# Peptides against a protein of PDB entry 3B8E: the designs that were tried, part 155

Target 1, 230 residues: chain A of PDB entry 3B8E
Amino acid sequence: PFLIFIIANIPLPLGTVTILCIDLGTDMVPAISLAYEQAESDIMKRQPRNPKTDKLVNEQLISMAYGQIGMIQALGGFFTYFVILAENGFLPIHLLGLRVNWDDRWINDVEDSYGQQWTYEQRKIVEFTCHTPFFVTIVVVQWADLVICKTRRNSVFQQGMKNKILIFGLFEETALAAFLSYCPGMGVALRMYPLKPTWWFCAFPYSLLIFVYDEVRKLIIRRRPGGWVE

## One batch from the design tools (peptide; made by RFdiffusion4, then SolubleMPNN)

Design b2_p22_6_s1 (from b2_p22_6, 21 letters changed)
Fold by OpenDDE base, seed 5:
Structure b2_p22_6_s1 (fold): chain B 230 residues (1-230), chain A 22 residues (1-22)
Amino acid sequence: as target 1 above (230 residues)
Amino acid sequence: DEVYEEAKKLLEEARKLREKAL
């Protein structure tokens, strides 16, 4: 998100505090869940044929898979961001390069895609209106990530959701999202304005996409052991 | 809450202005 913000010079899609909340809140529980997840019986039984090469390859493949999932998450967040801004008169193409004027407090006549002029205050309200939905989108997408991270090869339907840490993580992330979105004072303190419940559903297609992606990946791994998607 | 309500009003006003401009 931050890299796209810098490259495209668009209004800031997500605040720094919310980024920290994601990093600390959403990444910690998956890591713990993976640490306590009994290594898939297959992983423990599969002694590396060559400890040096097989370990390195596996780490790279894991990193790549998480990278791809992260890209889907970011895409979901940006989709929500662009939808909100478009609903407020700023089409995606108009946002490119707009940051300089957007962030200038002395410019109170920034035009949207329809020629409407926006004051600095109005622009910042719209910007901050995007922060909460972006964050919530990431959290909802992280639900799928939490579920899929439990297994490397087996389907979620095969392993089930018996991991108490995983369940705890889902509740923690949801509670954090609800707190940041709806707790009084968060709009002032964190510039996260309350969100309509409908925006929670905006992320569901991306959550489903991640789930399908991972199930397909796992299916390929089961059918073609030692493939590059492992 | 006050900031949110003010923000909402401003957004609604902005929307109305946009609708008039279209």
Scores: peptide ipSAE 0.022, ipTM 0.568, DockQ to the pose 0.018
Fold by OpenDDE base, seed 2:
Structure b2_p22_6_s1 (fold): chain B 230 residues (1-230), chain A 22 residues (1-22)
Amino acid sequence: as target 1 above (230 residues)
Amino acid sequence: DEVYEEAKKLLEEARKLREKAL
């Protein structure tokens, strides 16, 4: 998120402290739960034919899962960010290069995509309004990602929800999201304004799309072992 | 006006520094 902010010169989608909360709070327990589930589903059930090659394959699978989760989370967050800004008059194309004027407190007439002028205070309110939904979107997307990535080959319906640690992780990250979204003072401390309940649902279509995509991918892998989709 | 122009220059310099830090 921060790299895209710098490269695209867009308004900051997520605060640095909030990023730390994601890395240390939101991702830690789910990542541990995913590691346990992967061991049960893909690693332990395969008798190691060659311990050296199988270790390398397992490390690659874990690294791929973590990398994919992070990328999908970022995409989901940016989706919500662009939706909120578009609803407030700032289309994605208009945001490119806008940061310089956006962050300038002396410019109180920044125009949106429809010619509406925004004061510095108004712009910062909209910016900080994006932070909480961005974070919540990451959590909601992570629900799907954790469920689908617990196995590379099996459908969620086949593998089931047997990992109690995974279930605990889902509740923990949801509780953290609720705390950061609704606890008094988070707007000042983390630049996360209170979230309307409707924004929790913004990520669900995206999460569903990823879920369907992964189930289709897994179906293809089961039908065509060793294909490029694997 | 002078403060505004100075602030604008500082923001532009900060942008360039961020781009170099990538």
Scores: peptide ipSAE 0.000, ipTM 0.300, DockQ to the pose 0.013; fails the geometry check
Fold by OpenDDE base, seed 4:
Structure b2_p22_6_s1 (fold): chain B 230 residues (1-230), chain A 22 residues (1-22)
Amino acid sequence: as target 1 above (230 residues)
Amino acid sequence: DEVYEEAKKLLEEARKLREKAL
């Protein structure tokens, strides 16, 4: 999110505090849950092939898979951001390069895509309105990420949801998102304005995309053991 | 909070006006 903010010079889609809440609040419990996850039955039963080369290849492939998931996650957040801004009159193309004028408190006549002028205060309200749904989108996409991380090769349908710690992590992440979204004073404290419940569903297509991606990946791995997709 | 709610109303009104204009 921050990289695209710098490169595209768009209005800030997600606040720094919110990013910290994601990194520290939502990712820690999942990471712990994965540490306590029992190895897949197929992993435990497999004899190590060449432990040196296979470990390096697997680490690279895992890193690539998580990198791809992270890109899908970021795309989900930005999609929500662009939808909200578009609904408020700012089309994605118009946002490119707008940051300088957007953040200038002395400019009160920034035009949207329809020629409507926006005061600094109005712009900041819209910006802060984007922070909460961006965060929530990330959380909803992380649900899929957490679930798929439970297995490397087996389908989620085959392995099931046995890790209670993972379920707790999902609950905690969701509770944090709800707290940040709806607790009184969060708009002032964190610049996260209350979110309409309908925006929680905006991320679901991206969560589904992650699930489909991972299931396809795992299917390829199962059909072609030792392939480059592992 | 009051300023936010007022601004939200204004944004909703503006949205409705845009929807009518489109």
Scores: peptide ipSAE 0.020, ipTM 0.563, DockQ to the pose 0.019
Fold by OpenDDE base, seed 3:
Structure b2_p22_6_s1 (fold): chain B 230 residues (1-230), chain A 22 residues (1-22)
Amino acid sequence: as target 1 above (230 residues)
Amino acid sequence: DEVYEEAKKLLEEARKLREKAL
């Protein structure tokens, strides 16, 4: 999120402190839970690795955990961000390069895509209105990501929810999302303004897409072992 | 906090007006 903010020069979609809360608060416990779940399901069923020939770290696992999942989460967050800004008159194309004028407190006539002028205060309010839904979207998408990463080949319906640490992680990240979204003072402290309950549902299509994608992927792996999708 | 709530209301009203204009 922060990299796209810098590269595209768009209004900040998510505050740096909030990003740290995601990385340390919402991602750490789930990541640990996934490590245990994978060990219990897939890794423990394999013969002991030869430490001289086998890589200790699975490059594909790292790529999925830190690359692919992170990208999908970011896409979900950015979707919510663009929806909110579009509803407020800023179309995605208009946001490109707008940051300089957006963040300038002395410019009080920044035009939206419809020619409406926005004061600095109004712009900051709509920016901070994006932060909370962006964060919540990441959490909701992460529910699906955590569930699908339990196994490499088995359907979620076949494996079930056995990992207590994973369940705890899902609870913790949801509780943190609720706290940051609705606790008084978070708008001032973290620039996360209170979230309308309806925005929780904005991420559900993405969670569903991820779930369907992974179930299809796993189905293909089961039908065609050793394929490129593995 | 009061300024935020007022501004939020104004933004919601503006959004509704834009939706009607589209």
Scores: peptide ipSAE 0.019, ipTM 0.572, DockQ to the pose 0.020

Design b2_p22_6_s2 (from b2_p22_6, 21 letters changed)
Fold by OpenDDE base, seed 1:
Structure b2_p22_6_s2 (fold): chain B 230 residues (1-230), chain A 22 residues (1-22)
Amino acid sequence: as target 1 above (230 residues)
Amino acid sequence: SEIYKEALELLELARKQIAEAL
């Protein structure tokens, strides 16, 4: 997200504080839960045929797969970001290169796509309004991500939700997201404005996409062991 | 619907607070 902010020079979709909330709040408990997750029997029992080459190949393939998942997560966040800005009059094309003027406190007449002028304060309100749904989108997509990370080859339906710590982590991150989204004062303290409950559902297609992607990937791995998707 | 209304009210409140803080 931050890379796109820099490259495209768009208004900041996700604040630094929000990123810290993800890393230290949302991801910490789930990450700990994954450390205690019972390893898939196939993962633990797989001795590398060649300890030097096979380990390196597997690490690269895993990194690439998780990189793809991360990109889909980011796309979900950006989708909600662009929709909110579009509803407020800023079409995606108009946002390109707008950051410099957007962040300039002395410019109080930035025009949207429809010719409406926006003050600095108004722009920052809209910007901070985008931070929360972006964060929530990450949390919702992370539900699928955490579940699929339990296994490399087995379907979620086969492995099941046995780790109570992971389940607790999912509830914790959701509760944290709700708290940060709706607790009074979070807008000022964390630049996370409350969002309409309907915005939670904007992330669901992406969660489903991640889930389907992983299930298809795992299906391919089961049918073609040692393939490039592993 | 009640949660929705409350969320909107909180959003409006937050907007006012940040406008004052900016």
Scores: peptide ipSAE 0.013, ipTM 0.306, DockQ to the pose 0.030; fails the geometry check
Fold by OpenDDE base, seed 5:
Structure b2_p22_6_s2 (fold): chain B 230 residues (1-230), chain A 22 residues (1-22)
Amino acid sequence: as target 1 above (230 residues)
Amino acid sequence: SEIYKEALELLELARKQIAEAL
């Protein structure tokens, strides 16, 4: 998010507070829950052919897969961000280079894509409104991420949802997202203004995409053990 | 709470202005 913010000079899509909430609030409990997940049967039974090279390659492939998932998460967040801004009169192309004028408190006549002038206060409200759906999108996509992380090779349907701590983690991060999104005063305290509940569904296609992507990947691994997709 | 309410009102006003401009 910050890289695109700097390169494209767009209004800030995700605030520092939201990042901290993701890191400390939404990722910690799920990460702990994964430590208690039942070991995948294949992980313990498959002896590495070469303990040095196979372990290193596997770790690298896992890192790449998580990088891809993170990219899909970011894309989902940005999609929601652009949709919110478009609904408020700012088309994506118009946002390019707009940050300088957007962040200038002395400019109260920044024009949107339709010629409507926006005061500094109005712009900041819209910006902070965008922080909320970006955060919510990340949380919703993390549902799929947590579910797929239960196994390396086996389908989620085969492994099942037996880890109660993981389920608790999913509810915890969802409750946190709802609290930050809708609790009165969060706009003032955390710069997260409320979002219509229907916008939560904007993240679902990306969550599904991650789920399908990982299931297909795992299916390929099961059919062709030792492939590059591991 | 008052600032939050004012912010919501401003957002609604902005949306109305956009809708009128469209």
Scores: peptide ipSAE 0.000, ipTM 0.290, DockQ to the pose 0.020
Fold by OpenDDE base, seed 4:
Structure b2_p22_6_s2 (fold): chain B 230 residues (1-230), chain A 22 residues (1-22)
Amino acid sequence: as target 1 above (230 residues)
Amino acid sequence: SEIYKEALELLELARKQIAEAL
């Protein structure tokens, strides 16, 4: 998110505090939970392949898969960001290059896509209104990511949800998101304004996309053992 | 669990520092 902020020169979609909350609050428990995930049933049954070639290929493929999932997560967050700004009169195309004027407190007449002028205070309100939904979107998308990461080959439906720590992680992320979204004072303290409950659903298409993507990937692996997708 | 607790403490500390700075 921060890289796109710099490259596109758009208003900051996700604040530093929210990034810290993701890194420390939402990523830690999942990472720990995955360490305690039960081995996939097929991993224990697989005969050792060529450890040099297959390990390298697997690491590359896993890295690519996680990279793709990460891109989907980012797209989900930015989608939410652009929707909120569009609802407030700032179309995506208009946001390009707007950062400099947006962040200048002495410019109180920044125009939106419809010619409405926005004061610095008004702009910061809408910016901070984007932070919470962006964060929540990432959390909701991470639900899907966490669930799919527990298996390499087997479908989620085959492996099941046996890791209690993973489940706890999902609840912790959700509780953190709710706390940051609705606790009084978070707008001032963390620049995260209260979130309308409807915005929780904005991430669901992307969560579904991740699930579909991973299930298709796993299906291909199951149908073509030893293929390039493995 | 210890790493998680430490991370939470750091997060809480960061929250407090930010709240005091604002």
Scores: peptide ipSAE 0.000, ipTM 0.252, DockQ to the pose 0.033
Fold by OpenDDE base, seed 3:
Structure b2_p22_6_s2 (fold): chain B 230 residues (1-230), chain A 22 residues (1-22)
Amino acid sequence: as target 1 above (230 residues)
Amino acid sequence: SEIYKEALELLELARKQIAEAL
């Protein structure tokens, strides 16, 4: 999110503090939960044929899979961001290069896609309105990510939700998202304005997409063991 | 706010350097 903010010179989609909250609050406990997840019985039973080459291939495939999931997660957040800005009159194409004028306190007549002029204060309200749903979108997408990362080969339906730490992580990130979204003062402290409950559901299609993607990937792995999809 | 402003200035500088390199 921050890289796209810099590169595309768009209004800030997610505040730095919220990024830190994601890294510390939503990613740490899930990462710990995955570390304590019992390895799939099949992974433990398969002796590496060649420990050096097979490990490298597996690490590359794992990295690629996480990279793909991360991209889908980012796309979900940006989708929410663009929807909110579009609803407020700023079409995605108009946002490109707008940051300089957007963040300038002395420019009070920034035009939207429909010719409406926006004051600095109005623009910042809209920007901060985007931060919360972007964050929540990331959290909702992380639900799917955490669930799918539990297994490499087995379907979630086969393995089940036995890891108590994983479940705790899901509740923690959800509670944090709710706290940051609805606690009084977060708009001032973290520049996260209150979120309408309906916006929680905007991320669900992306969570479902990640879930379906991973289940399909796992299905392919089961049908073609030793393929490049592992 | 000052730290944020400095960070933005540094980022703008970095962006310019990247743009000049690309």
Scores: peptide ipSAE 0.000, ipTM 0.224, DockQ to the pose 0.016

Design b2_p22_6_s3 (from b2_p22_6, 22 letters changed)
Fold by OpenDDE base, seed 3:
Structure b2_p22_6_s3 (fold): chain B 230 residues (1-230), chain A 22 residues (1-22)
Amino acid sequence: as target 1 above (230 residues)
Amino acid sequence: DEILKEALKKLKEAEELRKKAL
């Protein structure tokens, strides 16, 4: 999110402090929970890995976390961001290169896609209105991410939800999201304005997409062991 | 904080006006 803010010169979709809250608050407990996840029922039945010929597990895990799933998470957040700005008169194409004028407190006549002029204060409110639902979108998408990362090959329905630490991680993420979204003072402290409950559902299609994607991936792995999808 | 609250109030009012105009 922050890199796209700099490269595309768009209004900031997610505050730096909020990003830190995700990395330290929402990602850490889930990551620890995955370390205590029970082994897949089939892993214990596999022959010992040959470290000279077999692909490193770490490369596959990194590819899933930061490449594929991370990309879907980012897309979900940006979708929510663009929807909110479009509802406020700023179409996605109009946001490109707008940051310089957007962040200038002396420019009080920035035009939206419909020619409406926006003061600096009005623009910042719309920007901060985007931060909360972007954050919530990431958390909701992380629900699916956490669940799918439990296993490499087995379906979630086959492995089940037996890890109590994982369940605690999901609860902690949700509680933190609710706290940051609705606690008084978060708008000033974290630039996260209150979120309408309806915006929680904006992330659900992306959570479903991740879930379906991973279930299909795992299905392919089960049908074609040792394929490039593993 | 008061400026932000007032601006949020104005934004909500503008949003409501937009919803009525759509």
Scores: peptide ipSAE 0.016, ipTM 0.472, DockQ to the pose 0.020
Fold by OpenDDE base, seed 1:
Structure b2_p22_6_s3 (fold): chain B 230 residues (1-230), chain A 22 residues (1-22)
Amino acid sequence: as target 1 above (230 residues)
Amino acid sequence: DEILKEALKKLKEAEELRKKAL
């Protein structure tokens, strides 16, 4: 997210506070839960057929899979960001290069795609309104990711939700997202303005996409053991 | 908080106007 912000010079899609909340709040407990789950799951117990070659291939494929999932998460967040800005009159094409003028406090007449002028305060409110949905989108997509990552070969439907720590992590992550999104004062304190409940659903297609992607991947791994997808 | 509420209200009104125009 931050790289696209720098490269495209768009308004900041995800604030530093939201990044910290992701890293410390949403990822920490789930990461601990995954560490325990991985020890119990088929991921750690599966002996490599060839310890030298299969370990490297496995690490590369895990890295690629996490990289792909992370890209889908980012795309989901950016989609939500662009939709909100488009609803507020800023089409994606118009956002390219707009950051300089967007962040300038002295420019109070930044035009949207429809010629409406926006004050600095109005722009920042729209920007901060995007931070919360972006965060929530990541959380909702992480539900799928965390549930999926507990298994390497088995479907989520086969293994179920046995890890109580993982369930607690998902609950904590969701509760944190709800708290940050709807608690009074969070907009001022954390630059996370209240979110319309409908925006929670914007992430669901991407969560489903990750879920389907991983189930297909696991299906391929089950059908072709030792393939490049492992 | 009042300024923020008013600004959010204006944004919502603008959003509704845009939705009606689309």
Scores: peptide ipSAE 0.021, ipTM 0.584, DockQ to the pose 0.021
Fold by OpenDDE base, seed 4:
Structure b2_p22_6_s3 (fold): chain B 230 residues (1-230), chain A 22 residues (1-22)
Amino acid sequence: as target 1 above (230 residues)
Amino acid sequence: DEILKEALKKLKEAEELRKKAL
């Protein structure tokens, strides 16, 4: 998200505080939950692999898979960001290069895509209105990520959800997102203005996409053992 | 609160303009 902010010179899609909340609040408990995940039945039954070649290949494939999932997460966040800004009169094309004028407190006549002029304060309210749904989108997409990460080869339907800690992590992330989104004073304290409940659904297509992507990946792995996707 | 009210007013105006343009 921050890289796109710099490259595209768009208004800040995600505040520093929200990033910290993701890193500390949403990533830690899931990571712990995954550490306590019971190994897949197929992993436990695997014959010892050549530790030199197979470990390196495995690390590379895992890094690529997580990298791809991370890109889908970022796309989900940006989608929500662009939808909200578009609903407020700022089309995505108009946001390109707008950051300099957007962040200038002395420019009070920044035009939206429809010729409406926005004061600095109005722009900042819209920006901070985007922070919350971006955060929520990341959390909702992380639900899918957490669910798929419990298994490497087996389908979610085959392995099931046995890890109570993982389930707890999902609830913790959701509770944190709800707290940050709806607790009084969070708009002032954290620059996270309240979110309409409908915006929670904006992330669902991306969560589904991640889920489908992972299931397809796992299906390919099952059908083609030893493939480069494994 | 006043800034928020003004911003919300501008949001509504922008939404109306959008609805007219689309």
Scores: peptide ipSAE 0.021, ipTM 0.485, DockQ to the pose 0.018
Fold by OpenDDE base, seed 2:
Structure b2_p22_6_s3 (fold): chain B 230 residues (1-230), chain A 22 residues (1-22)
Amino acid sequence: as target 1 above (230 residues)
Amino acid sequence: DEILKEALKKLKEAEELRKKAL
């Protein structure tokens, strides 16, 4: 998020303190919970043919999986950010290069994509309105990602939700998201304004898409073992 | 706080105008 903010010169999609809350609060507990997930029966039956090479391959696969999860979460957050700004008159193309004028307190006539002028205070309200849904979107996308990452080949329906620690982690993330979104003072402390309940559902189509995509991927892997999709 | 309240009011009015224009 911060790199895209600098490179694209767009309004800040998520505050630094909120990013830290994601990294330390929402990502850490689920990651620990995944360490207690029951191994796939097919992975356990495959004795490591070469312990050194198979360990390296597993570490690479795990690192790629974590990197992919983080990328998907960021994409989901940015999707929600662009939707909110578009609904408020700022189309994605118009946001490119707008940061300099957006962050200037003395410019009170920044035009949106429809020629409406925005004061500094109005712009900051819209910006801070994006922070909370961005965070919530990450949490909602993370629900799907954590569930699908339990297995590489097996469907979620086959493996099931046996890890009670993971289930608890999902509820804890949801509780944290609700706390940060609705607790009084979070708008001042974290630049997270209260979220309308409807915005919780903005990420659901994206989470569902990822879930369906992963289930299809796993189905292909089961039907064509050793294919390029692995 | 008053400036923020006024800005929020104007934002809501602008949102309503946009919803009518769409």
Scores: peptide ipSAE 0.020, ipTM 0.512, DockQ to the pose 0.019

